# Ledger of designs, part 26: peptides against a protein of PDB entry 3LCN

Target 1, 96 residues: chain A of PDB entry 3LCN
Amino acid sequence: QYTENLKVIVAEKLAGIPNFNEDIKYVAEYIVLLIVNGGTVESVVDELASLFDSVSRDTLANVVQTAFFALEALQQGESAENIVSKIRMMNAQSLG

## One batch from the design tools (peptide; aimed at target 1 L34 N37)

Design b2_p30_2_s3 (made by RFdiffusion4, then SolubleMPNN; from b2_p30_2, 20 letters changed)
Fold by OpenDDE base, seed 3:
Structure b2_p30_2_s3 (fold): chain B 96 residues (1-96), chain A 30 residues (1-30)
Amino acid sequence: as target 1 above (96 residues)
Amino acid sequence: SAAEEEARRRRKEEERKELEKKLEEVRKSL
């Protein structure tokens, strides 16, 4: 039930990656699909790494871990808007 | 440039098709 919100959150996280040349919307959708269907951090990272060799494994791991934390936050009652705002702030700080 | 924009568009389209294929594979397994 949190899939659509999670897609938005993951997309925001991906948008903060410098020189990311992949389609953010579809990558976010795929990540969420893998998570909802029982993926682990490791298995999802492995899948993404096989597809996007131009992105470091550490970067991918950071995205996936953020997705799992975001899902937990949603389940605990935090709004998607607040989570997106936090990620946006983090993105800005990393580039500053 | 226009050429670079077109190349980017094509890459995105190819990625979309690949991901849609993977999505379908997962759906079939459910």
Scores: peptide ipSAE 0.298, ipTM 0.775, DockQ to the pose 0.138
OpenDDE base, seeds 1, 2, 4, 5: peptide ipSAE 0.292, 0.285, 0.296, 0.242; ipTM 0.763, 0.763, 0.763, 0.728; seed 2 fails the geometry check

Design b2_p30_2_s4 (made by RFdiffusion4, then SolubleMPNN; from b2_p30_2, 11 letters changed)
Fold by OpenDDE base, seed 5:
Structure b2_p30_2_s4 (fold): chain B 96 residues (1-96), chain A 30 residues (1-30)
Amino acid sequence: as target 1 above (96 residues)
Amino acid sequence: EEEEEEAEREEEEEERKELEEELEETRESL
């Protein structure tokens, strides 16, 4: 039920990764697809790590875990807009 | 060699701890 919102949220998280050389929309869609299909943090990270060698496993874990945290926040009534804003702030702080 | 293995294990544990702290900061920020 939160699939489309999660895609936007994950895309925002991916946009904060320096030197990310994959298609953000594609990767975000794939992550969400794996999650809604019953993936765990570990299984999704394993899949992503097997496909993309340009991003560290730790970075992938951070992205995937963020998606799960965002899903929990959505379920608790947090708006997608607020979550995106928070992630954007975190991205800016990480690059500063 | 055993000391090197222990040092590598400690380094891996520290890296794991750092990742967990980063994830916790993310959780608290959302």
Scores: peptide ipSAE 0.193, ipTM 0.630, DockQ to the pose 0.031
OpenDDE base, seeds 1, 2, 3, 4: peptide ipSAE 0.176, 0.170, 0.025, 0.184; ipTM 0.616, 0.614, 0.453, 0.627; seed 3 fails the geometry check

Design b2_p30_3 (made by RFdiffusion4)
Pose (drawn by RFdiffusion4):
Structure b2_p30_3 (pose): chain A 96 residues (1-96), chain P 30 residues (1-30)
Amino acid sequence: as target 1 above (96 residues)
Amino acid sequence: EEEEKEEREERIEELKEKIQEEREEKEEEE
């Protein structure tokens, strides 16, 4: 199963949203459950937009799309650690 | 499979209610 890894990956992505004052772990779990239960990028983004009005739709879509791409990479055999490393790099906008 | 799906829906609903309650508390504090 990839659910536990996907939660950690989504939490790392959420940690990069500035001034996102929310319980990251629970938001990640919520996003992962919506995807596991058959959600699409649109349906998950719409659910998140009603909960988090301060965050732009494009930012939310970016988080959800990352979750779907990461699930595909895990199914393709990429380690969760490597995926988290790429997200940290994207969040920091630095090769360092 | 149907029982697992129901359990996921119930969990989603609990989490949504928890998030909404926490956001309402933040609004009252502000």

Design b2_p30_3_s1 (made by RFdiffusion4, then SolubleMPNN; from b2_p30_3, 13 letters changed)
Fold by OpenDDE base, seed 1:
Structure b2_p30_3_s1 (fold): chain B 96 residues (1-96), chain A 30 residues (1-30)
Amino acid sequence: as target 1 above (96 residues)
Amino acid sequence: SSEERKKLEEEIEELKKKIKERRKKKKEEE
């Protein structure tokens, strides 16, 4: 139900990672499907860590946790646009 | 269903493959 919105949200979060030389669309979709398939924060982080060894585990954990929080927010009625805006602001602050 | 789960797992593996392939292509372009 929230899969497509969650992909957009996760993509925005990934876009904030410096020197992340990966296809953001594919990675976002990958993360969302792992979650849909019953993944936990820990299991998804482990999977991503094995795939992206150049990205810190803390960074990956932050992305995955954001995805789970976003899913909860969507279920509680928050708009995808609002969630994306929050993430964009966070991305800007992290680089400042 | 079990069939849906299998399809999802196959899609996940295909995406993982695509991610790895795109990584290789980008390295070739550098």
Scores: peptide ipSAE 0.645, ipTM 0.915, DockQ to the pose 0.671
OpenDDE base, seeds 2, 3, 4, 5: peptide ipSAE 0.644, 0.645, 0.643, 0.642; ipTM 0.914, 0.914, 0.914, 0.913

Design b2_p30_4 (made by RFdiffusion4)
Pose (drawn by RFdiffusion4):
Formats: structure tokens, sequence, C-alpha cells
Structure b2_p30_4 (pose): chain A 96 residues (1-96), chain P 30 residues (1-30)
């Protein structure tokens, strides 16, 4: 199963959204459950937009798309640690 | 067994949704 890993990956992505004052663990669980229950990028983004009005649609879509890409990479055998490393790099915008 | 697991996930998802809506309401009342 990839659910526990995907929650950690989504939480790392959410941590990179500036001024996103929310309980990251719960938002990540919510996103993962929506995907596991058959959600699409659109349906998940629409659900998140109603809950989090301050965040632009493109930012939310970016988080959800990252969740779908990460699930595919996990199914392709990429370790969750490597995926988290890439997200940290994208959040910091630095190779360092 | 698959239907029970799916029902538990949906229940948990709804609990989280209600938690986020209550927190949004509290912020609007501030």
Amino acid sequence: as target 1 above (96 residues)
Amino acid sequence: EEEAERAERLKRQEELREYFLEKKKEKEEE
C-alpha cells in the first residue's frame, strides 16, 4: 500500500505553501482519502477550493497534481524518501 | 471486506470535511 507514504509526501508539498496556516497532517489525509476514493484532479481541487478560499486554484491544483504524480512514481518503485527530497527541493527552489 | 473498508474511509473523509468547515466558520466569526 502507498497510502501512508503518500500522506507524508503531500504534507511535505503543503509545507511549501506560504502563509498556509492549516493543520497540514489533516489536509494531507483529506487529499489522500479523496484520491483513494476515486477523485480526479478536478474533483479534488474543487473540494479543496471550497475549504481553502485564500489559496489560488493554480496552487491547489499544483498540490493535487503532485499527489497523483507521486502515487504513480511509488507504483513505479521510486522510494518515498526520494520523492520527498524532490519536493523539498521544489519548495526551497534550491539545489542545495 | 472491501465494502467495509471503503465505508470507513468515507466516514473518516466526512469527519475531516466537517472539521475543516467548523474551523473555517470559527475564523469568520473572529

Design b2_p30_4_s1 (made by RFdiffusion4, then SolubleMPNN; from b2_p30_4, 15 letters changed)
Fold by OpenDDE base, seed 1:
Structure b2_p30_4_s1 (fold): chain B 96 residues (1-96), chain A 30 residues (1-30)
Amino acid sequence: as target 1 above (96 residues)
Amino acid sequence: MEEEERKKRLEELEKLKKKFLEEKEKKLEE
């Protein structure tokens, strides 16, 4: 029930990565599909690393961990809008 | 219904993975 919201959230997180060369919507969908099919942070990072060698494992791990935290937040009743807003703030902050 | 949903997700997963690999191959050759 949180799949579509999670896609939006992950896409927002990916949008904060400078010089990201992949389709954000497709990557977000892929991450969510991996998670709903039983992925863990480690296994999802491993999968992404095998596909996107231009992105550091730390960056990938940060994205994936954010996805898992967001899923927990959604389950605890936080709105997708609030989560997205927090991520946007962090994205802006990371640009200095 | 749960099995059909799982099957659908797996198909989507494979489709996206294939697309990413194809795009990587294309970029490597150009």
Scores: peptide ipSAE 0.419, ipTM 0.821, DockQ to the pose 0.954
OpenDDE base, seeds 2, 3, 4, 5: peptide ipSAE 0.418, 0.391, 0.412, 0.262; ipTM 0.818, 0.802, 0.816, 0.710

Design b2_p30_4_s2 (made by RFdiffusion4, then SolubleMPNN; from b2_p30_4, 17 letters changed)
Fold by OpenDDE base, seed 1:
Structure b2_p30_4_s2 (fold): chain B 96 residues (1-96), chain A 30 residues (1-30)
Amino acid sequence: as target 1 above (96 residues)
Amino acid sequence: SSEEERKKREEKLEELKKKFLKKREEKLKE
Protein backbone atom coordinates (compact mmCIF):
# COMPACT_ATOMS: atom_id res chain seq x y z
CA GLN B 1 0.00 0.00 0.00
CA TYR B 2 2.76 2.46 0.90
CA THR B 3 5.51 0.96 -1.24
CA GLU B 4 5.20 3.36 -4.16
CA ASN B 5 5.10 6.42 -1.94
CA LEU B 6 8.01 5.08 0.05
CA LYS B 7 10.05 4.67 -3.14
CA VAL B 8 9.49 8.33 -3.95
CA ILE B 9 10.41 9.36 -0.43
CA VAL B 10 13.59 7.28 -0.35
CA ALA B 11 14.56 8.59 -3.77
CA GLU B 12 14.27 12.14 -2.46
CA LYS B 13 16.50 11.25 0.45
CA LEU B 14 19.09 9.66 -1.83
CA ALA B 15 19.06 12.74 -4.04
CA GLY B 16 20.58 14.65 -1.17
CA ILE B 17 23.74 12.55 -1.10
CA PRO B 18 26.59 14.34 -2.85
CA ASN B 19 28.56 12.45 -5.50
CA PHE B 20 26.22 9.47 -5.36
CA ASN B 21 26.76 7.77 -8.69
CA GLU B 22 24.12 5.05 -8.47
CA ASP B 23 20.71 5.23 -10.09
CA ILE B 24 18.57 6.79 -7.38
CA LYS B 25 15.32 5.21 -8.49
CA TYR B 26 16.81 1.73 -8.62
CA VAL B 27 18.45 2.06 -5.22
CA ALA B 28 15.25 3.41 -3.70
CA GLU B 29 13.32 0.49 -5.11
CA TYR B 30 15.80 -1.98 -3.69
CA ILE B 31 15.71 -0.39 -0.23
CA VAL B 32 11.93 -0.59 -0.18
CA LEU B 33 12.04 -4.20 -1.33
CA LEU B 34 14.36 -5.05 1.54
CA ILE B 35 12.13 -3.28 4.06
CA VAL B 36 8.86 -4.84 2.93
CA ASN B 37 10.50 -8.26 3.00
CA GLY B 38 11.31 -8.01 6.68
CA GLY B 39 14.49 -6.00 6.74
CA THR B 40 15.60 -4.10 9.82
CA VAL B 41 17.65 -0.94 9.92
CA GLU B 42 20.73 -3.00 10.70
CA SER B 43 20.19 -5.66 8.06
CA VAL B 44 19.34 -3.17 5.33
CA VAL B 45 22.37 -1.05 6.15
CA ASP B 46 24.55 -4.15 6.03
CA GLU B 47 23.19 -5.05 2.62
CA LEU B 48 23.67 -1.56 1.23
CA ALA B 49 27.17 -1.32 2.66
CA SER B 50 28.11 -4.47 0.77
CA LEU B 51 26.85 -2.94 -2.47
CA PHE B 52 27.95 0.67 -2.09
CA ASP B 53 31.32 0.76 -0.39
CA SER B 54 31.91 4.35 -1.51
CA VAL B 55 29.11 5.60 0.74
CA SER B 56 29.72 5.87 4.46
CA ARG B 57 27.84 3.58 6.79
CA ASP B 58 26.48 6.60 8.64
CA THR B 59 25.04 7.99 5.44
CA LEU B 60 23.43 4.67 4.62
CA ALA B 61 22.03 4.41 8.13
CA ASN B 62 20.54 7.88 7.81
CA VAL B 63 18.83 6.93 4.57
CA VAL B 64 17.45 3.68 5.94
CA GLN B 65 16.27 5.20 9.20
CA THR B 66 14.51 7.91 7.23
CA ALA B 67 12.75 5.23 5.23
CA PHE B 68 11.47 3.49 8.35
CA PHE B 69 10.31 6.76 9.89
CA ALA B 70 8.61 7.69 6.65
CA LEU B 71 6.79 4.38 6.56
CA GLU B 72 5.52 4.95 10.07
CA ALA B 73 4.45 8.47 9.17
CA LEU B 74 2.55 7.19 6.15
CA GLN B 75 0.80 4.62 8.31
CA GLN B 76 -0.19 7.36 10.73
CA GLY B 77 -1.79 9.41 7.99
CA GLU B 78 0.87 11.87 6.92
CA SER B 79 0.91 12.60 3.21
CA ALA B 80 3.79 11.55 1.01
CA GLU B 81 3.96 15.09 -0.31
CA ASN B 82 4.54 16.47 3.14
CA ILE B 83 7.23 13.93 3.91
CA VAL B 84 9.01 14.61 0.63
CA SER B 85 8.87 18.32 1.34
CA LYS B 86 10.53 17.84 4.71
CA ILE B 87 13.28 15.72 3.22
CA ARG B 88 13.87 18.23 0.45
CA MET B 89 14.28 20.97 3.01
CA MET B 90 16.73 18.84 4.95
CA ASN B 91 18.70 18.15 1.78
CA ALA B 92 18.95 21.85 1.06
CA GLN B 93 20.12 22.59 4.57
CA SER B 94 22.77 19.89 4.37
CA LEU B 95 24.26 21.45 1.25
CA GLY B 96 24.20 24.95 2.73
CA SER A 1 8.65 -24.38 9.97
CA SER A 2 10.23 -21.21 11.26
CA GLU A 3 13.54 -22.28 9.82
CA GLU A 4 11.93 -23.10 6.52
CA GLU A 5 10.26 -19.71 6.42
CA ARG A 6 13.57 -18.01 7.13
CA LYS A 7 15.20 -19.93 4.31
CA LYS A 8 12.47 -18.94 1.90
CA ARG A 9 12.82 -15.28 2.85
CA GLU A 10 16.55 -15.45 2.29
CA GLU A 11 16.09 -17.05 -1.10
CA LYS A 12 13.63 -14.37 -2.07
CA LEU A 13 16.01 -11.62 -1.06
CA GLU A 14 18.80 -13.21 -3.06
CA GLU A 15 16.57 -13.30 -6.08
CA LEU A 16 15.67 -9.65 -5.64
CA LYS A 17 19.33 -8.77 -5.23
CA LYS A 18 20.16 -10.56 -8.44
CA LYS A 19 17.45 -8.70 -10.29
CA PHE A 20 18.63 -5.40 -8.86
CA LEU A 21 22.22 -6.00 -9.88
CA LYS A 22 21.19 -7.05 -13.35
CA LYS A 23 19.05 -3.97 -13.76
CA ARG A 24 21.86 -1.75 -12.52
CA GLU A 25 24.32 -3.37 -14.90
CA GLU A 26 22.02 -2.82 -17.84
CA LYS A 27 21.58 0.82 -16.93
CA LEU A 28 25.32 1.39 -16.58
CA LYS A 29 25.91 0.00 -20.06
CA GLU A 30 23.58 2.49 -21.70
Scores: peptide ipSAE 0.266, ipTM 0.767, DockQ to the pose 0.244
OpenDDE base, seeds 2, 3, 4, 5: peptide ipSAE 0.240, 0.163, 0.164, 0.175; ipTM 0.737, 0.674, 0.698, 0.706

Design b2_p30_4_s3 (made by RFdiffusion4, then SolubleMPNN; from b2_p30_4, 14 letters changed)
Fold by OpenDDE base, seed 2:
Order: C-alpha cells, then sequence, then structure tokens
Structure b2_p30_4_s3 (fold): chain B 96 residues (1-96), chain A 30 residues (1-30)
C-alpha cells in the first residue's frame, strides 16, 4: 500500500550518504521489498552489509531504521511529502 | 493472490541481488 511512497522516502535518505556509489533507485527498491516481505531491521541491515561493503554498517542501520520509522509515520497518516522534507533537512544538517 | 505477490517480490529481489553482485565484481576488477 505504501510501497511507492516508501521507495521515494528511502531514496531521499540514501541520497544523503556521501560518496554512495550504488544506484539509489535500485537500492531503495531493494530495501522496501525486503521490508514488505517481512524483514526486520537486523535482517535487512545484514543483507545490505553483505552487498554494499563500501558503506558502514552504522550508516546502513540508520537508513533501515529511517525506513521503518517512515512506514510507521505513513500508517499514522503523515504525508510522504512531509517525511521526505524532514529527511532532506536531516541530510543537510548531517553534511554540515 | 497474496502469495503470488510475495513470489513476484522475491523474484525481483533475486534479480536486484544479482545486479548488485555483478556490479561489485566489476568494481573489484578495476
Amino acid sequence: as target 1 above (96 residues)
Amino acid sequence: MEEEEREEREKRLEELRKLFEERRRKRELE
């Protein structure tokens, strides 16, 4: 139900990772599919860590946790646009 | 229907996983 919105949200979060050399769209899709198929924070992080060794586990964990929080926010009625805006602000602050 | 949708997602997951692995191997050769 929230799959497409969550993909956009996760993509925005990934866009904040410096020197990220993977395809953001494909990685976002991958993360969302793992979550929808019943993945946990730990299992999804483990999967990503096995594939993307250039990204720290802590960074991956932050992305995955953000995805789960975003899904909860969507279920509570928050708009995808608002969530994306918050993430964009966080990305900007993290870079500074 | 729900199981069929899950199977389609699993198929897509495998496709993406293979893509990421191939790209990783390519980068390692550079």
Scores: peptide ipSAE 0.720, ipTM 0.931, DockQ to the pose 0.929
OpenDDE base, seeds 1, 3, 4, 5: peptide ipSAE 0.720, 0.720, 0.720, 0.720; ipTM 0.931, 0.931, 0.931, 0.931

Design b2_p30_4_s4 (made by RFdiffusion4, then SolubleMPNN; from b2_p30_4, 17 letters changed)
Fold by OpenDDE base, seed 5:
Structure b2_p30_4_s4 (fold): chain B 96 residues (1-96), chain A 30 residues (1-30)
Amino acid sequence: as target 1 above (96 residues)
Amino acid sequence: SSSEERKKREEKLKELKEKFLEERKKKELE
């Protein structure tokens, strides 16, 4: 239902992680599929941590929590464009 | 159906996970 928009949103969030050497689009797709298949924040973080041990658990948790919040925002009627813009601003602030 | 859709998602999950594992294996062999 909101999977394609959520993939874009998660990809934007992943793009803000420094020294992240994975294919962002593939990882975003993987995260979204885990979520829509019934994953929880905890279970998705556990899965990602098992695959990407070079990324801290806190960073992974932040990405996954953002995805769940974004999904809720989409369901409440917020546009994907607005959500992406907010994430992009947060990414820029993190680098500053 | 919902069950069929879930099955397709599971198959895709396996595919993506395998890709990541293969990449890790490649790095280990280098």
Scores: peptide ipSAE 0.419, ipTM 0.830, DockQ to the pose 0.895
OpenDDE base, seeds 1, 2, 3, 4: peptide ipSAE 0.311, 0.361, 0.341, 0.309; ipTM 0.782, 0.804, 0.796, 0.778; seed 1 fails the geometry check

Design b2_p30_5_s2 (made by RFdiffusion4, then SolubleMPNN; its pose is not in this set)
Fold by OpenDDE base, seed 3:
Structure b2_p30_5_s2 (fold): chain B 96 residues (1-96), chain A 30 residues (1-30)
Amino acid sequence: as target 1 above (96 residues)
Amino acid sequence: SAAAEARRKELEEKIKELKEKIKKRREEKE
């Protein structure tokens, strides 16, 4: 029930990765589908690492953990807009 | 790039498979 909002949130997080040349929309959708299908942080990271060897495992883990935290926040009543704003701020800080 | 397009195609197939799996599980619980 939170899948569409979670896709937007994950896409925002992916947009903060330097030199990430993949289709962000498809990657975000895939991550969300893995999560709602019962994936764990470890299993989702393993899957992504097999696909994107140019991205560090730590970076992938950060994305996946953010997705799980975002899902929890949505379930607790936090708005998607607020979560996206937080991620955007974090992305900007990492570039500064 | 050609490599990026190939990965996108792979993702499309993986997404399709997961969607079908989720759909079947929902139908089984109805």
Scores: peptide ipSAE 0.566, ipTM 0.882, DockQ to the pose 0.102
OpenDDE base, seeds 1, 2, 4, 5: peptide ipSAE 0.461, 0.562, 0.564, 0.563; ipTM 0.847, 0.881, 0.882, 0.881

Design b2_p30_6 (made by RFdiffusion4)
Pose (drawn by RFdiffusion4):
Structure b2_p30_6 (pose): chain A 96 residues (1-96), chain P 30 residues (1-30)
Amino acid sequence: as target 1 above (96 residues)
Amino acid sequence: SKELAEKVLSQLKEKGFPQSFLDRIETALE
């Protein structure tokens, strides 16, 4: 199963949204459950947009799309640790 | 989309999520 890894990966992505004052672990779990229950990028983004009005649609779509891409990479055998490392790099915008 | 959210809400309630977050989901489903 990839659910526990995907939650950690989504949480790391959410940590990169500036001034996102929410309980990241619960938002991640919510996103993961929506995807596991058959959600699409659109349906998940629409559900998030009603909950989090301060965040632009493009930012939310970015988070959800990362979740779908990460689930595919996990199914392709990429370790969760490597995926988290790429997200950290994207969040910091630095190779360092 | 609503039926999906209701299903996930039921799972979150069983998991004992914070009521404040559940209230936000219930309001968004109105």

Design b2_p30_6_s1 (made by RFdiffusion4, then SolubleMPNN; from b2_p30_6, 11 letters changed)
Fold by OpenDDE base, seed 2:
Structure b2_p30_6_s1 (fold): chain B 96 residues (1-96), chain A 30 residues (1-30)
Amino acid sequence: as target 1 above (96 residues)
Amino acid sequence: TKELSRKVLEELKKKGAPQEFLDRIEESLK
């Protein structure tokens, strides 16, 4: 199953959000649980926006969309390590 | 749905999520 890999991937994406003071592990867990239980990009973003009103909707949408793209990539055979590396690189670039 | 929320919250609890976090989710779902 891809859920555990997806949690790691989502956590890496969340780690790139500046001034995000939430527990990344459990936020990632929550996002993945919403997705695997039938959440859509829009519905998951709605839930997160309600929970984290201090984070922009665009930022949350970026995280959620990344999760869905990552899930597709995993299903197409890309390794979790490779996906994490890409996200980490993107995080580093966004900080500069 | 309420059932979905319950499932998600239960799984988070099983994984050791802090009660404070669970409470915030419950509040956000109202």
Scores: peptide ipSAE 0.604, ipTM 0.920, DockQ to the pose 0.606
OpenDDE base, seeds 1, 3, 4, 5: peptide ipSAE 0.596, 0.603, 0.600, 0.598; ipTM 0.918, 0.920, 0.919, 0.919

Design b2_p30_6_s2 (made by RFdiffusion4, then SolubleMPNN; from b2_p30_6, 15 letters changed)
Fold by OpenDDE base, seed 2:
Structure b2_p30_6_s2 (fold): chain B 96 residues (1-96), chain A 30 residues (1-30)
Amino acid sequence: as target 1 above (96 residues)
Amino acid sequence: TKELSEKVLKEMEKKGYPKEFLERIRESLK
């Protein structure tokens, strides 16, 4: 099961959002549980947008899409550590 | 969906996540 690894990955992605004042673990848990229970990119983004109206929809979409890509990567054999490292690098070089 | 989110919220509640956070999510979906 990739659920726990995905939570770590999503948390890392959320940590890259400037001025995000929510508990990263709580939000990561919610996102991952939505996904593993059948949520789609669009449906999850819609819910997050209504919940976090101070964060752009585009940013939220990026987070959610990253989660889906990460899940696919995990399923294809990539390690969670490698995925997290990539996200950290992206966070570090992000312009906002 | 509301149904999906409620299922997830109940699971998070069982795991001990703060009710205040969960209720905020529930309210945002109304």
Scores: peptide ipSAE 0.727, ipTM 0.955, DockQ to the pose 0.832
OpenDDE base, seeds 1, 3, 4, 5: peptide ipSAE 0.727, 0.726, 0.725, 0.725; ipTM 0.955, 0.956, 0.955, 0.955

Design b2_p30_6_s3 (made by RFdiffusion4, then SolubleMPNN; from b2_p30_6, 14 letters changed)
Fold by OpenDDE base, seed 3:
Structure b2_p30_6_s3 (fold): chain B 96 residues (1-96), chain A 30 residues (1-30)
Amino acid sequence: as target 1 above (96 residues)
Amino acid sequence: TKELSLKVLKELEKKGAPQEFLDKIRESLK
């Protein structure tokens, strides 16, 4: 029920990574699918670290943790638009 | 887990994700 919004949110977070030359839409989808199928922060980070060795593990961890926090926020009634707005502000303050 | 990733990979494939991306995931699971 929150997967579509979460994909948008994660995509916004990924967009903040400098020099990340991957298809953000599908990376976001991959992350969300891992999460909704039972992935943990650590296990998802491990998968991403294996995929994208050019991105620091800390940056990937930040993305994944943001996804989990966003999911909880959505479940608590926070709007996707508001969450995206917050992420945009954070991206502007630099990521990676 | 590799099993979980493979399951997700199949879902991405069903949704028509780019083959290049799918191949990259498969490579990472080796």
Scores: peptide ipSAE 0.677, ipTM 0.947, DockQ to the pose 0.912
OpenDDE base, seeds 1, 2, 4, 5: peptide ipSAE 0.676, 0.676, 0.674, 0.675; ipTM 0.947, 0.947, 0.946, 0.947

Design b2_p30_6_s4 (made by RFdiffusion4, then SolubleMPNN; from b2_p30_6, 13 letters changed)
Fold by OpenDDE base, seed 3:
Structure b2_p30_6_s4 (fold): chain B 96 residues (1-96), chain A 30 residues (1-30)
Amino acid sequence: as target 1 above (96 residues)
Amino acid sequence: TKELSKKVLEELKKKGAPKEFLEKIEKSLE
């Protein structure tokens, strides 16, 4: 029920990764599908690390953890728009 | 996790994900 919003949120987070040239929409979808089917932070990170060796494991972990936090926020009544806005600000403040 | 990823991969195929992306996932699961 929150999957569509979560996809948008994760996509926004991925957009903050410098020099990431993958299809953000479908990477986000993959992450969300892994999560909603029972993936854990570590297992999802492992999958992503095997896919994108040019991205640090820490960066991937940050993306995945953000997804889990966002899911919880959505469940608690936070709007997707607000979550996306926060992520945009964080992306803008990134050192990279 | 590997089986889970394969399941998700099938869902992506059904949704019409780009072939290049699907192949990349498949490669990572080898």
Scores: peptide ipSAE 0.629, ipTM 0.935, DockQ to the pose 0.885
OpenDDE base, seeds 1, 2, 4, 5: peptide ipSAE 0.627, 0.626, 0.626, 0.625; ipTM 0.935, 0.934, 0.934, 0.934

Design b2_p30_7 (made by RFdiffusion4)
Pose (drawn by RFdiffusion4):
Structure b2_p30_7 (pose): chain A 96 residues (1-96), chain P 30 residues (1-30)
Amino acid sequence: as target 1 above (96 residues)
Amino acid sequence: SDFDEFKEEYLTERDEFIAEMKAENKSYKE
């Protein structure tokens, strides 16, 4: 199963949203459950937009799309650690 | 810069995947 890894990956992505004052673990769990229960990028983004009005749609879509891409990479055998490392890099915008 | 190149490649792969997944009506329902 990939659910526990996907939660950690989504939480790392959420940590990169500036001024996102929310309980990251629970938002990650919510996103992952929506995807596991058959959600699409659109349905998940729409659910998140009603909950988090301060965050732009494009930012939310970015988080959800990362979750779908990460689930595919996990199914393709990429380690969760490597995926988290790429997200950290994207969040910091630095090769360092 | 080297990071911009990495970012463009990474997001391109992701966005192509998302387009393909939608065109195939792919689901990750468990």

Design b2_p30_7_s1 (made by RFdiffusion4, then SolubleMPNN; from b2_p30_7, 16 letters changed)
Fold by OpenDDE base, seed 4:
Structure b2_p30_7_s1 (fold): chain B 96 residues (1-96), chain A 30 residues (1-30)
Amino acid sequence: as target 1 above (96 residues)
Amino acid sequence: SEFDEWLEKYKKEMEEFIRKAKEEKYSFKQ
């Protein structure tokens, strides 16, 4: 129900990572896949860290945690558009 | 950041909700 929106949200978060050398869409889809299949923050981070050594574990943890809270926010009635906007603002702030 | 502040507030609300839910469930099972 929320998987497509979550992919967009996670992609937006990944887009804010400087020097990210992986395919954003692919990574976002994979994160969502792991989450909907019962992954935890720790297990998803572990999986991602094993596959993508170009990104720090802390950065991955931040992305994954954002994904989990975004999913919960969606389930509580928050709009995907609003979440994306907030993430975009954060991305811009981190670069500024 | 604005998002970080929002996320922090949301996290606190959810943590409290989960805590209450767990306590209620535990109490019911006893």
Scores: peptide ipSAE 0.061, ipTM 0.515, DockQ to the pose 0.116
OpenDDE base, seeds 1, 2, 3, 5: peptide ipSAE 0.020, 0.033, 0.022, 0.024; ipTM 0.443, 0.553, 0.525, 0.566

Design b2_p30_7_s2 (made by RFdiffusion4, then SolubleMPNN; from b2_p30_7, 15 letters changed)
Fold by OpenDDE base, seed 3:
Structure b2_p30_7_s2 (fold): chain B 96 residues (1-96), chain A 30 residues (1-30)
Amino acid sequence: as target 1 above (96 residues)
Amino acid sequence: SEFDEWKEKYEEEMKKFIEEMEKKKKSFKQ
């Protein structure tokens, strides 16, 4: 339903992680896949942590929580564009 | 707007998340 938009949003969040050495698009797609298949924040984080050892568990948890918030926003009728813009601003703020 | 409400909620939750993580780190080192 909101799969494609959520992939874009999650990818934007991942792009804000410094020294991220994984394929952003792949990770974003996998996160969304896990969520739509009934994953919880905890279960998705567990899965990601087992696969990607270059990213801390805390960082992964932050990404996954963002994904769930974004999904709720999409379901409430918010545009993906607006969500992406907010995340992009937050990424820039955190790096600055 | 609805977006503003979402933004505020998101920011608040992220703040709480960070705070909790810092507490966990501190407790782990002690």
Scores: peptide ipSAE 0.112, ipTM 0.583, DockQ to the pose 0.104
OpenDDE base, seeds 1, 2, 4, 5: peptide ipSAE 0.027, 0.091, 0.025, 0.106; ipTM 0.453, 0.567, 0.461, 0.587; seed 1 fails the geometry check

Design b2_p30_7_s3 (made by RFdiffusion4, then SolubleMPNN; from b2_p30_7, 14 letters changed)
Fold by OpenDDE base, seed 4:
Structure b2_p30_7_s3 (fold): chain B 96 residues (1-96), chain A 30 residues (1-30)
Amino acid sequence: as target 1 above (96 residues)
Amino acid sequence: SEFEEWKKKYLEEMEEFIKRAKAEKKSFKV
């Protein structure tokens, strides 16, 4: 029930990765799909690492961990807008 | 500032969650 919001959130997180040469929307959708199908942090990271070897495992782990946190936050009643704003600010901090 | 305090709190929450996520290896059905 939170899949669409989660896609937006994950896309925002991916947008903060420098030199990321993949379709952000597609990757975000795939991450969410893996999560809603019962993936764990470890299994989702493993899957992504097998597909995108140009991205460090640590970077992928950070994205996936953020996705799981965001999902929990949504379930606890936090708005998608607030979560996106937080991630955007974190992205800016990382690049600044 | 209030904004910086809010950001700090968020980062702290994220760090705590990451620790739990690694340990528990949670999965979700939504």
Scores: peptide ipSAE 0.023, ipTM 0.441, DockQ to the pose 0.437
OpenDDE base, seeds 1, 2, 3, 5: peptide ipSAE 0.025, 0.025, 0.029, 0.022; ipTM 0.460, 0.498, 0.494, 0.460; seeds 1, 2, 3 fail the geometry check

Design b2_p30_7_s4 (made by RFdiffusion4, then SolubleMPNN; from b2_p30_7, 14 letters changed)
Fold by OpenDDE base, seed 2:
Structure b2_p30_7_s4 (fold): chain B 96 residues (1-96), chain A 30 residues (1-30)
Amino acid sequence: as target 1 above (96 residues)
Amino acid sequence: SAFDEWLAREQAEMQEFIAEMKAKKKSFKQ
C-alpha cells in the first residue's frame, strides 16, 4: 500500500502553491482518498474544484496529475524520498 | 519513468514561462 507515502508526496506538491489557504494535510489526504477509491484525473479535479474555489482548476489539475504519476513511480519501486525530492526541486524552481 | 519524463516536461514549460514573465516585467519597468 502506497497511501501514506502518496499523502506525503501530494502534500509536498501542495506546499509549492502560492497563497494556498487550505490545510495541506487535509487536502492531500482527500486527494489520495479520491484516487484510491477509483477517481480519475478528471473526476478528482472536478471534486476539488467544487470545494476549493480559491485555487485555479489548472493548479488543481497539476497537483492531481502529479499524484497519479507519483503513484505510478511508487508502484514501480521508486522511493517516496526520491519522489518528494524531485517535487521539492520543482517547487523551488517555480520561485526562480 | 513516466513521472520523470512528465516532470522534465513540466520543468521545461516552467522555465519558459519564467523567462517570458521576466521579459515582460523588464519591459513594463521601462
Scores: peptide ipSAE 0.327, ipTM 0.768, DockQ to the pose 0.052
OpenDDE base, seeds 1, 3, 4, 5: peptide ipSAE 0.317, 0.322, 0.317, 0.317; ipTM 0.765, 0.766, 0.765, 0.765

Design b2_p30_8_s3 (made by RFdiffusion4, then SolubleMPNN; its pose is not in this set)
Fold by OpenDDE base, seed 2:
Structure b2_p30_8_s3 (fold): chain B 96 residues (1-96), chain A 30 residues (1-30)
Amino acid sequence: as target 1 above (96 residues)
Amino acid sequence: SEAEKKKREEKLKKLKEKIEKLKEELEKKK
């Protein structure tokens, strides 16, 4: 029920990664699918690290952890729009 | 470069295959 919103949220988080040349839409979809199919932070990070060696493990972990936190926030009633806004602000701050 | 483009396309293809596999698994669970 939260998968589509989570995809948008994860995509926003991925958009904050500098020099990330992968297709954000499909990477976001993949992350969400891994999560909804029972993935853990560690297992999802491991999978992503195997695919995207140009991105640091710490960066990947940050993305995945954000996804899990976002999912919890959605479940607690926070709007996707609000979560996206927060992530966008965080992205801007991290790049500064 | 063309080589880099090809590499990205191959990675995307692989990713799409993984996505489809997971989608199928999700459907099986329903």
Scores: peptide ipSAE 0.646, ipTM 0.912, DockQ to the pose 0.908
OpenDDE base, seeds 1, 3, 4, 5: peptide ipSAE 0.646, 0.646, 0.644, 0.645; ipTM 0.912, 0.912, 0.911, 0.912

